Peptides against a protein of PDB entry 5K2M. Designs and how they scored, part 47

Target 1, 273 residues: chain A of PDB entry 5K2M
Amino acid sequence: MRIGITYTVLRREEMAIKERAGEFGEVVMLHEDDLLFPGNYDLDVVIIRNVSHFKALYTARLFESEGIPTVNSSRLIFEAGDKLFATLRLAGKVPVPEWKAALSEGGALRVPDSLGYPLVSKPVFGSWGRLLAKVNDRDSLEAVLEHRKWMKNPLYGIHYFQEFVEKPGRDIRSYVIGGEFVGAIYRYSNHWITNTARGGKAEPCSDPEVEELSVKAWEAFGEGALAIDIFESEKGLLVNEVNPNMEFKNAARVTGADMAGKLVEYAVEVAKT

## One batch from the design tools (peptide; aimed at target 1 R130)

Design b2_p22_7_s1 (made by RFdiffusion4, then SolubleMPNN; from b2_p22_7, 16 letters changed)
Fold by OpenDDE base, seed 5:
Structure b2_p22_7_s1 (fold): chain B 273 residues (1-273), chain A 22 residues (1-22)
Amino acid sequence: as target 1 above (273 residues)
Amino acid sequence: DKEEEEKAEKEAEEIVLKEFLE
């Protein structure tokens, strides 16, 4: 078996995946600079670890065009990596924060009529809590919308809003690979954005309700490896978002779960299908 | 190893930030 691993930067996750993949077969590390298509790649499966969402998406699709399956698939990367598309999958399968989407400034200005204040404005793409805005009032909404007009990417014209969820100073990140729950952590922060990359503490989360909800959230997509972000709210657990290019360094350290091994095992299964 | 890891994390962050600026 020949396992490709595409990457932009060799992080702890990529090193762990490489090491574990070596136990199953020949490993071919493919930096973004090594990728040229169409090409003749002798690979049974490719694990996608490109940092850029778009590069990951296109890389996956390009390998698929050569008849080589990828983990994650281009379909999953596309649907899970967009907050709105992910919400569309999750909605009706699991509890999610109340949300609205608008396609114009005029539409966006009416969002509070349905959701009230405070709101959270999110770009449909991106990670690490970038360009999130807590919108407390009309003036803040107008300011966010004004700034969006000057942003070059047309995706900023897709206005995605959620209700502001009061959290107990933490959120949950869980991991589901091939439909199996692998582990979960609490991420602590005094800020309303709880990302551990911004200095939050991580602790193990052992909650059967989180496990069940995480599997259901994965089933909304039906394939691949996902990190799942869950809020603890007054309404119960809410699935906020999913990530098809998961970081797991902190979660693996805190839980002791072999997330890299589970990812490789799943990739091997995909290769055999 | 730790310094190289921090450098890699920063590089990854810069890549993601560029996607927002385009």
Scores: peptide ipSAE 0.396, ipTM 0.891, DockQ to the pose 0.884
OpenDDE base, seeds 1, 2, 3, 4: peptide ipSAE 0.378, 0.375, 0.377, 0.376; ipTM 0.885, 0.886, 0.885, 0.886; seed 2 fails the geometry check

Design b2_p22_7_s2 (made by RFdiffusion4, then SolubleMPNN; from b2_p22_7, 14 letters changed)
Fold by OpenDDE base, seed 2:
Structure b2_p22_7_s2 (fold): chain B 273 residues (1-273), chain A 22 residues (1-22)
Amino acid sequence: as target 1 above (273 residues)
Amino acid sequence: MKAEEEKAEEEAEKVVQKEFEE
């Protein structure tokens, strides 16, 4: 068994994955600078840990083109790593926040007619709450849309909105790998954007409803390793987003779950199929 | 260890930031 691990930055997660992968076979660490295609890589599977969503997607697809399976697959990275595409998968399988997509400013200006205010404007790509805007009124909506016109990336012209969900000062992040629930945490924040990477409090979440919902959310994609962000709302649990390039250091620390081991075990299973 | 982890996190955050700026 030869296990590739692609990475941009050697984080705690990549170190843990490397360590656990060494128990199953030979580990080949592949920094982004080492990646050249076609490369005739002698690998049975590749674990994708590129920080960039797009680099992760293209790296996965490039290995797949050489007949090497990846965890996650390029399909999963593509569908789960885009907030709109993820919403399309999740919708009809699990409860999600009410959403609208518009493909023009004129369309976006009509979103409040359906969802009201407040809204959350999201870019379809990106992580850590970047470019999220709480849109409380028309003036704020016009400001967000005006600023988007000056952004160079054409994906900023894809206007994705959700209802604003009032949360109890926390959200839930769960982890499902190969269809198995591995664990969940509460992420505490006094801000409407929850991010534990910035020193937020995390606590174990042991809730059977979260476990069941997390597995159902994973089943909407049907493969790979996903972190799942869940909101506690007045309407019940809502699946907000999924992440195919999960950070798990805080979850592993708080729950004691072997997230790196479970990821490697799944990659070894994928290599055998 | 902690300082190296923090540096790696800051570096990862810079990578993501560049994807939004390009």
Scores: peptide ipSAE 0.345, ipTM 0.867, DockQ to the pose 0.856
OpenDDE base, seeds 1, 3, 4, 5: peptide ipSAE 0.339, 0.338, 0.339, 0.341; ipTM 0.863, 0.866, 0.864, 0.866; seed 1 fails the geometry check

Design b2_p22_7_s3 (made by RFdiffusion4, then SolubleMPNN; from b2_p22_7, 15 letters changed)
Fold by OpenDDE base, seed 5:
Formats: C-alpha cells, sequence, structure tokens
Structure b2_p22_7_s3 (fold): chain B 273 residues (1-273), chain A 22 residues (1-22)
C-alpha cells in the first residue's frame, strides 16, 4: 500500500495523518511544489490536504485522471466545498436554514420579501466565517450588494442568503468519515459567527440526535470525510454547511477520537475498492 | 512545536484569504 498525502502547510492534522498512514504502508508526502501533471505516480490512494479549496479540487481531479482515487474525491470537494451546492444536496435530506439564491442585484434586493430580516449574506466559497454579513435592514443589503460589484471574482455575483439563526452562544461541529460518525464538539462564541480558530472554547458533544443528523447529512453526498456544522435553533437542529477539507485538531483533542486514523482507514478502504 | 504550529495555522489562513482576493 502506497499512500500519497498532498499538502500546502504541514499542520497538526497533516502530521497526524502522516503518522497514522505509516502504520498501513509506505507514505509519500507531496507538497504542492512537488505536483506536476501528467505524472507517473505510483500510489494506491491520495489523501487531499491542500489548504486552498480550488487547489484541493484540481489536485484530486488530476490524480483521478491518472487512475488514482482520492480522499476526498474531486466530486465531493466540488459539491461540499460550495455553500450553495452543498445546500442543494442537504435540503432534500436534512433540515437546513431557510435560504435564497439570486444571480443579480435586482434579484438579491427581493430576497427579504421571502426571508425577511435579519439575513446572513455568504459567499458560496471560502471558510472561517470570512465575508459573512449580518444584514439587518435594506441599507445594509444595499451596502453588501454595492461592495460585491467591486469584487473581482465572478463568484461574488452569486448572491447566497440564509435566514439569521439565533444560536445559544454555540454551534456544533461533527465528523463523519465513510458513513460512520466519529465525533462532535460544541464551539462556544459570544459572536454570531462561531469559530474555534478565533479563540472559541470547544467541548465534547454527546447527543444521539446530532449523531443521527450528521450521518444523514453525510448520506446526502454519499462518500468521503466531512466536517458538518450544525445549528441549535428554536425549530430544532439545522445543518448549516459541510467541509470536505476538515480541520480536526480541536475536535480530536477534546473528544479523544482518532480522526486521523479513521481518515487513513477510509483511504485504505477506498484504495482496495 | 507549538510556535511552528501557530506559524503553519497563520500561513494557512493567509492562503485562504488570498483566494477571496483573486
Amino acid sequence: as target 1 above (273 residues)
Amino acid sequence: DKEEEEKAEKEAEEIVEKEFLE
């Protein structure tokens, strides 16, 4: 068994994956600078750990073109890494926050007619709560839309909105790998944007309802390793988003779950299929 | 190890931020 691991930065997650992969076979660490295609890679599977969503997507697709399976697959990275595409998968399977998408400023200005205020404006790509805006009124909506006109990436012209969900000062992050629930944490924040990277406390989450919902959310995609963000709302649990490039340092520390080992085990299974 | 880890996390954040600017 030869296991590739692509990476941009050697973080704690990549170190843990490398260590665990060494128990299953030969490990080939592949920095982004080492990647050239077409190539003659002698690998049975590649674990994708590129930091960039797009680089992860293209790296996965390039290895797949060489007949080498990846974890995650390019399909999963594409669908799960886009908030709108992820919502389209999730909405038919699990409860999600109410949402609207508009493809023009004129369309976006009508979103409050359906969802009311407050709203959350999100870019369809990106992570760590970047470019999220709480839109409380018409003036704020107009400001967000005006700023989007000056942004260079054409994806900013895709206007994705959710209802604002009142959270109990926390959200839930769960992990499902190969269809198995691995663990979950509460992430505490005094801000409406909950992110542990911004100094939030993490605690174990042992809720059977979270476990069941997390597995159902994973089943909407049907493959790979996903981190799942869940909101506790007045109307129950809502699946907000998924992440196909999971950070698990805090979750592994808090839960004691061998997330790196589970990821490697799944990659080995993929290599054998 | 901890200082290197913090540096790696910061580098990762910078990469993601650049994707928003392109």
Scores: peptide ipSAE 0.413, ipTM 0.894, DockQ to the pose 0.877
OpenDDE base, seeds 1, 2, 3, 4: peptide ipSAE 0.409, 0.399, 0.404, 0.409; ipTM 0.892, 0.891, 0.891, 0.893; seed 2 fails the geometry check

Design b2_p22_7_s4 (made by RFdiffusion4, then SolubleMPNN; from b2_p22_7, 14 letters changed)
Fold by OpenDDE base, seed 1:
Structure b2_p22_7_s4 (fold): chain B 273 residues (1-273), chain A 22 residues (1-22)
Amino acid sequence: as target 1 above (273 residues)
Amino acid sequence: MEEEEEKAEEEAEKVVQKEFEE
């Protein structure tokens, strides 16, 4: 068993994955600078840990083109890493926040007619709560849309909105790998954007409803390793988003779950199929 | 160890920040 690990930065997660992978076979660390295609890669599977969503997507697809399976697959990275595409998978399988997509400013200006205010404006790509805006009124909506016109990336012209969900000063992040629930945490924040990477407190979440919902959310995609962001709302639990390029250092620390080991175990299973 | 981990996280954040700026 030869396990590739692609990475941009050697974070705690990549170090843990490397260490655990060494117990299952030979580990080949592949920095982004080492990646050239087509190549003669002698690997049974590749764990994708590129920081960029797009680099992760293209790296996975490039290895797959050479007959090397990846964790996650390029399909999963593509569908789960885009908030709108992820919503399309999740919708009708699990409860999600009410959402609208618009493909123009004129369409976006009509979103409140359906969802009301307050809204959350999200880019379809990207991480760590960047470019999230709470839109309380028409003036704020117009301001967000005006600023989007000056952004260079054409994906900023895809207007994704959710209802604003009132949360109890926290959200839930769960982890499902190969269809197995691995663990969950509460992420505490005094801000409406919760993120433990930004110094938020994490605590273990032991809730059977969270576990069941997390597995169902994973089943909407049917493969890979996903972090799942869940909101506690007046409507019950809502699956907000999924992440195919999960950070898990805080969750592993707080829960004691061997998330790196579970990821490697799944990659070894994928290599055998 | 903690300082090296923090530095790696800051570097990862810079990579993602660039992806938003492009």
Scores: peptide ipSAE 0.342, ipTM 0.862, DockQ to the pose 0.869
OpenDDE base, seeds 2, 3, 4, 5: peptide ipSAE 0.345, 0.338, 0.339, 0.339; ipTM 0.866, 0.864, 0.862, 0.863; seed 2 fails the geometry check

Design b2_p22_8 (made by RFdiffusion4)
Pose (drawn by RFdiffusion4):
Structure b2_p22_8 (pose): chain A 273 residues (1-273), chain P 22 residues (1-22)
Amino acid sequence: as target 1 above (273 residues)
Amino acid sequence: SAFYTLMEAYATLGLEEEPHYV
């Protein structure tokens, strides 16, 4: 059993994964510098841990082209990692915040007629709560669209919006791996953006409703290891987002759950074809 | 084939965002 781990830097998550994988077989640490294709790699499975979402997607696709299964797969990395594609997959399967998509500035200006104010603008490929905007009126919408327009990346031209959900000073992050619920936390902040990457704080979450909803959200994709974001609202729990390159150091510490171990166990199972 | 073409185009467009995350 040879288990590959692709990484950018060795965060706590990558170190814990390396350790757990060592109990099952030879670990082959693959920095981005070690990635060259086409190439001969002798691996039964690769755990994708690249910090760049896009580098993780490509390396997963490239290893798949060498006949080497990846966790997560290139398909899941793409579908779950893009807010719009992921929302299309979650819709009708679990409750989600109301959302709209527009392809131009003019189309985006009509979004408030459907969603109302306040509304949330966020990039389709983003993480860590970056470039999220709470838009309270037209002037703010025009400001966000004008800035998006002048940004170089054509992906900023895909305009994705959600109604603003009044959360109780926190949100929920849960983890489902291979269909098994492995844990959840609250992420608190005095700011409406609650990511731990922006200073949000983890506490254990033992709400049985989140466990069931988290499995249903995972079932919309039917594979892999997903970190799932959930909002509490006046109309019950809403699934906001799914994430295919999960961070969990605060979550594992707070809940005591072995998220790195469960990811590895799942990877060994996929390594057996 | 069309799915993988679209996915790869999406990833290429996004590669410039790396400095914000590393």

Design b2_p22_8_s1 (made by RFdiffusion4, then SolubleMPNN; from b2_p22_8, 15 letters changed)
Fold by OpenDDE base, seed 1:
Structure b2_p22_8_s1 (fold): chain B 273 residues (1-273), chain A 22 residues (1-22)
Amino acid sequence: as target 1 above (273 residues)
Amino acid sequence: SEYEELMMKIAEEGASLAPFYT
């Protein structure tokens, strides 16, 4: 078996994936500079680890066009990597924060009529809490919308809002690969945006409800490897978002779970299908 | 560092913030 691994930067995750993949077959590391299409790739499966969502999406689709399956698939990357599209999948299967989408400023101004304040404004793309805004009032909403109006990327014209969820100073990140729950962590932060990449503390999460909900969230997509962000709310557990290009260094360290191995095992399974 | 990795990732994703080329 020949396993490709596409990457932008050789991080701990990519190193771990490479190491584990070597136990299953021949590993072909493919830096973004190596990716030319159409190409003569002799690979049974490709693990997509490009940092950019769009580069990952296009890379997956390009390999698929040559008959090479990818983990994650371009379909999964597309649906899970967009916060709105992910919400559409999730909302049919699991509890999610109340949300609204608007396609214009005029539509966005009516969102508080249904969700009230405070709101969270989110871009449909991006990571690490970039351009997340807690919108406490009308003035703040108008300011966010005004700024979005002048942003160059047309995707900023897609207005996605959630209710503001009061969290207990933490959130949960779980990992589901091939339908199997692999592990979960608590991410602690004093800020309403919880992200371990910003220096937050991570601790193991062992909660059967988290495990069950995580698997159900994965089933909304039905394939691949996902990191799942879950909120602990007064209403119970809410699935906030999923990530089809998961970082797992901290989670693997904290939980001891072989996330890289599970990802490779799943990729091998995909290659055999 | 984790911070440096984050900054690199932000920079890389920043390219995706450009409008789609038509």
Scores: peptide ipSAE 0.017, ipTM 0.538, DockQ to the pose 0.045
OpenDDE base, seeds 2, 3, 4, 5: peptide ipSAE 0.020, 0.015, 0.016, 0.015; ipTM 0.604, 0.505, 0.551, 0.506; seeds 2, 3, 4 fail the geometry check

Design b2_p22_8_s2 (made by RFdiffusion4, then SolubleMPNN; from b2_p22_8, 13 letters changed)
Fold by OpenDDE base, seed 4:
Structure b2_p22_8_s2 (fold): chain B 273 residues (1-273), chain A 22 residues (1-22)
Amino acid sequence: as target 1 above (273 residues)
Amino acid sequence: SEYDELMEQIAKEGASLEPLYT
């Protein structure tokens, strides 16, 4: 078994994946600078750990074009890594926050007529809660929309909104790999953005409802390794988003779950199919 | 923060910061 691992930065996750992959076969670390296509890669599977969503997506697709399966697949990265496309998958299977999408400023200005205020404006791509905005009123909405016009990437012109969900000072991140629930954590923050990458604390989450919902959320995509962000709301549990390029350092530390091992095991299974 | 740690790692490795914004 020859396992490739693509990466931008050697994070704790990549180090753990490398270490665990070494138990299953030969490991080939592939920094982004090493990637050139078409290429003659002698690999049975590639674990995609590029930091950029788009770099991960294209890397996966390029390896697939060489007949090498990837974890995650380019299909999964595409569908799960875009917040709007992920919502489209999730909304048919699990409870999600109310959402609207608009393709113009004029359309976006009508979103409050349906969802009311406050809203959360999200870019369809991005990490660590970057460019999330709590939009409390019309003036704030107009400001966000105006700023988006000046952003270089045309994807910022895709206007995705959710209702603002009041959370109990925390949210939940769960992990499902190959359809198996691996673990979950609470992420605590006094800020409405609870992501641990922004200074939140993590604690173990042991809730059967979270486990069941997490598996159902994964089933909306039907493959791969996903981190799943869940809100505790007055309406019950809501699946906010999923991440096909998950960080798990804090979750692994807090839960003791072998997330790197589970990811490698799944990659080995993918290589054999 | 984990973000700051990542930025520090990127700086140490001499990698571009661009991937974090795409």
Scores: peptide ipSAE 0.012, ipTM 0.490, DockQ to the pose 0.069
OpenDDE base, seeds 1, 2, 3, 5: peptide ipSAE 0.009, 0.008, 0.011, 0.015; ipTM 0.504, 0.511, 0.496, 0.521; seeds 2, 3, 5 fail the geometry check

## One batch from the design tools (peptide; aimed at target 1 N245)

Design b2_p23_1_s2 (made by RFdiffusion4, then SolubleMPNN; its pose is not in this set)
Fold by OpenDDE base, seed 5:
Structure b2_p23_1_s2 (fold): chain B 273 residues (1-273), chain A 23 residues (1-23)
Amino acid sequence: as target 1 above (273 residues)
Amino acid sequence: SEAEKLLKELEEDEKWLEENLHS
């Protein structure tokens, strides 16, 4: 068994994955600078750990073009890594925050007619709560839309909105790998954007409802390893988004779950199919 | 922390890539 691991930066997660992968076979670490295609790679599977969503997506697709399966697949990265595409998958399977998409400024200005205020404006791509805006009124909406016009990436012209969900000072991050629930944490923050990377406290989450919902959310995609963000709302649990390139160091530390091992085990399973 | 610095650097790198992939 030859296991590739692509990476941008050797984080705690990549070190843990490397260590666990070594128990199953030969490990080939592949920094982004080492990747050239076509390359005739001799690998049974590749674990994708590139930091950039787009680099991860293209890396996965390039290996797949050489007949090498990836974890996650390019399909999963594409669908799960886009907030709108992820919502489209999730909405038919699990409760999600109310959402609206518009493809023009004129359309976006009508979103409050359906969702009311406050709104959350999200780019369809990006991590760590980047370019999230709480939109409290018409003036704020106009300002967000105006600023988007001057952004270079055409994807900023895709206007994705959610209802603002009042959270109890925390959200939930769960992990599902190969359809198996691995663990979950609460992430605490006094800010409406909860992110452990921004200094939020993490605590174990042991809730059967979270476990069941997380598995259902994973089933909306049907493959791979996903981190799942869940809100506790007045309406109950809502699946906000998923991440196909999960960070898990905090969750592994807090829960004691062998997330790196589970990921490697799944990759080995994928290699054998 | 060193971890926080790394995360900020990664965020900026990702931002740069996302902005420039379509230019």
Scores: peptide ipSAE 0.018, ipTM 0.495, DockQ to the pose 0.066
OpenDDE base, seeds 1, 2, 3, 4: peptide ipSAE 0.015, 0.008, 0.013, 0.014; ipTM 0.463, 0.443, 0.433, 0.441; seed 1 fails the geometry check

Design b2_p23_1_s4 (made by RFdiffusion4, then SolubleMPNN; its pose is not in this set)
Fold by OpenDDE base, seed 4:
Structure b2_p23_1_s4 (fold): chain B 273 residues (1-273), chain A 23 residues (1-23)
Amino acid sequence: as target 1 above (273 residues)
Amino acid sequence: SEAEKLLEQLEKDEEELEKNLHS
């Protein structure tokens, strides 16, 4: 078996994936600079580890066009990596924060009529809490909309909002690969945006309700490897978002779960189908 | 296109952010 691994930066995750993949077959590391399409790639499966959502999406689709399956698939990356599209999948299966989408400034200005304040403005793409805004009032909403208007990317014209969820100083990140729950962590932060990359502590999360909810959230997509972000709210557990390009170094370290191995095992299964 | 340039910039921003987070 020949396993491709596409990457932008050789992170701890990519190193772990490479190491584990070597136990199942020949590993071909493919930096973004090595990728040209159409190409003659002799690979049975490609693990997509590009940092950019769009690069990951297009890389997956390009390999698929050559008959090479990818983990994750371009379909999954597309649907899970877009916060709005992910919400559309999730909302039919699991509890999610209340949300609204607007396609114009005029529409966006009416969002508080249903969600109230405070609300959270999110870009439909992007990681690490980038361009998340807690919108406490009308003035803040107008400011966010004005700034978005001058952000030249047309995707910033897609206005996605959630209710602001009060969290107990932490959130949950769980991991489901091939429908199997692999592990979960608490991410502690004093900031309303919880992110371990911003110096948050991680602790193991052992909660059967989290496990069940995580699997159900994965089932909304029905394939691949997903990190799932869950909020502990006064309304109970809410699935906030999913990530098809998961970081797992902290989760693997804290839980001891073989995230890289599970990902590779799933990729090997995908290659055989 | 302007959209392509913007996507490229966003990708660069993501890469830079990721490098900074792992550095």
Scores: peptide ipSAE 0.018, ipTM 0.523, DockQ to the pose 0.081
OpenDDE base, seeds 1, 2, 3, 5: peptide ipSAE 0.014, 0.015, 0.016, 0.018; ipTM 0.452, 0.468, 0.485, 0.471

Design b2_p23_2 (made by RFdiffusion4)
Pose (drawn by RFdiffusion4):
Structure b2_p23_2 (pose): chain A 273 residues (1-273), chain P 23 residues (1-23)
Amino acid sequence: as target 1 above (273 residues)
Amino acid sequence: FEEFEERLRELYEELGEELLKEF
């Protein structure tokens, strides 16, 4: 059993994964510099841990082209990692915040007629709560759209919006791996953006409703290891997002759950075809 | 939504052409 781990830097998550994988077989640490294709790699499975979402997608696809299964797969990395594609997959399966998509500035200006104010603008490929905007009126919408327009990346031209959900000073992050719920936390902040990457704080979450909803959200994709974001609202729990390259150091510490071990156990199972 | 999907896939493919040169 040879288990590959692709990484950019060795965060706590990557170190814990390397350790757990060592109990099952030879670990082959693959920095981005070690990635060259086409190439001969002798691996039964690769755990994708690249920090760049896009580099993780393309390394997963490249290893798949060498007949080497990846966790997570290139398909899941793409579908789950893009806010719009992921929302299309979650819709009708679990409750989600109301959302709209527009392809231009003019189309985006009509979004408030459907969603109302306040509304949330966020990039389709983003993480760590970056470039999220709470838009309270037209002037703010025009400001966000004007800035998006002048940004180089054509992906900023896909305008994705959600109604603003009044959360109780926190949100929920849960983890489902291979269909098994493995844990959840609350992420608190005095700011409406609660990511731990922006200073949000983890506490254990033992709400049985989140466990069931988290499995249903995972079932919309039917594979892999997913970190799932959930909002509490006046209309019950809402699934906001899913994440295919999960961070969990604060979550594992707070809940005591072995998220790195469970990811590895799942990877060994996929390595058996 | 078909139009959205097509456009978004196109943008990802174009980005892939640039990033895959690194490999």

Design b2_p23_2_s1 (made by RFdiffusion4, then SolubleMPNN; from b2_p23_2, 7 letters changed)
Fold by OpenDDE base, seed 3:
Structure b2_p23_2_s1 (fold): chain B 273 residues (1-273), chain A 23 residues (1-23)
Amino acid sequence: as target 1 above (273 residues)
Amino acid sequence: MEELRERLRKLVEELGKELEKEF
């Protein structure tokens, strides 16, 4: 068994994955600067840990073109890493926040007629709550749309909106790998954008409803390793988004779950299929 | 030595967050 690990930065997650992978076989660490294609890679599987969503997607597809399976697959990274494509998968299986998509400024200006105010503007790509806007009124909507018009990336012309969900000063992040629930955490924040990457406190979440909902959310994609973001709302639990390039250091620390081991075990299973 | 390793680890973690701003 020869296990590749692609990475941009050697974080706590990549160190833990490397350590656990060494128990199953030979480990080949591949920095982004080491990646050239087409190439002769002698690997049974590659664990994708590139920081950029697009670099992770293209890296996975390039290894798959050499006949080497990846965790996650390029298909899963593509569908789960886009907030709109992820919503299209999730909405048929689990409760999600109410959403609208528009393909023009004139379409986007009609979104409040359906969702009301306040609403949330999201880019379809990006992590850590980048370019999330709480839109309270018409003037704020017009300002967000004007700023989007001057953004160079054409994906900023895809207008994705959600209802604003009132949360109890926290949200939930769960982890599902190969269809197995591995663990969950509460993420506390005094801001409407809850994220542990922004200095939020993390605590263990032990809730059977969260476990069941997390597995159902993973089944909407049917493969790989996903972090799942869940809201506690007045309407019950809502699946907000999924992440195919998970950070897990805070969750592993507070739950004691071997998330790196579970990811490697799944990659070894994928290599044997 | 341990304090310097922990400072370096925090800097690498912060750099990793800044690099995810690259699209």
Scores: peptide ipSAE 0.023, ipTM 0.586, DockQ to the pose 0.021
OpenDDE base, seeds 1, 2, 4, 5: peptide ipSAE 0.021, 0.023, 0.022, 0.021; ipTM 0.592, 0.575, 0.582, 0.582

Design b2_p23_2_s4 (made by RFdiffusion4, then SolubleMPNN; from b2_p23_2, 9 letters changed)
Fold by OpenDDE base, seed 4:
Structure b2_p23_2_s4 (fold): chain B 273 residues (1-273), chain A 23 residues (1-23)
Amino acid sequence: as target 1 above (273 residues)
Amino acid sequence: MEELREKLEKLVEELGEKLSKEF
């Protein structure tokens, strides 16, 4: 068993994955600078840990083109890593926040007619709550739309909106790998954007409803390793988004779950399929 | 040592966030 691990930065997660992968076989660490294709890589599976969504997506697809399976697959990275495409999968299986997509400014300006205010503007890509805007009124909507026109990436012209969900000063992040629930945490924040990377506290979440919902959310995609972001709302639990390139340092620390081991175990299973 | 590790881990996270802003 030869296990590749692609990475941009050797984080705690990548170190843990490397360590656990060493128990199953030879580990080949592949920095982004080492990645040239076609490369004739001698690997049984590759664990994708590139920080960029697009780099992860293309890296996965490039290895797959050489007949090497990846965790996650390029399909999963594509569908789960795009907030709109993820919503399309999730909405058929689990409760999600009300959402709208518009492909023009004129379309986006009509979103409040359906969602009302306040609403949340999201880019379809990106992590750590980047470019999330709470839009309270028409003037704020116009400002967000104007700024998006001047952003260089054409994907900023894809207007994705959600209802603003009132949360109890926290959200839930769960982890499902290979269809198995691995663990969950509460992420506390005094800001409407809950993210532990921004200095939020994490606590263990032990809720059977969260576990069941997390598995159902994973089943919307049907493969791989996902972090699942869940909101506690007045309407009950809502699956906000999923992440196919999960950070788990805080969750592993807080829960004691061997998330790195579970990821490697799943990658080894994928390699044998 | 632990404080320095935490500071370094935070810097790596911040660097990761910056690098991920570059699509």
Scores: peptide ipSAE 0.028, ipTM 0.666, DockQ to the pose 0.023
OpenDDE base, seeds 1, 2, 3, 5: peptide ipSAE 0.025, 0.027, 0.028, 0.030; ipTM 0.653, 0.663, 0.655, 0.678; seed 5 fails the geometry check

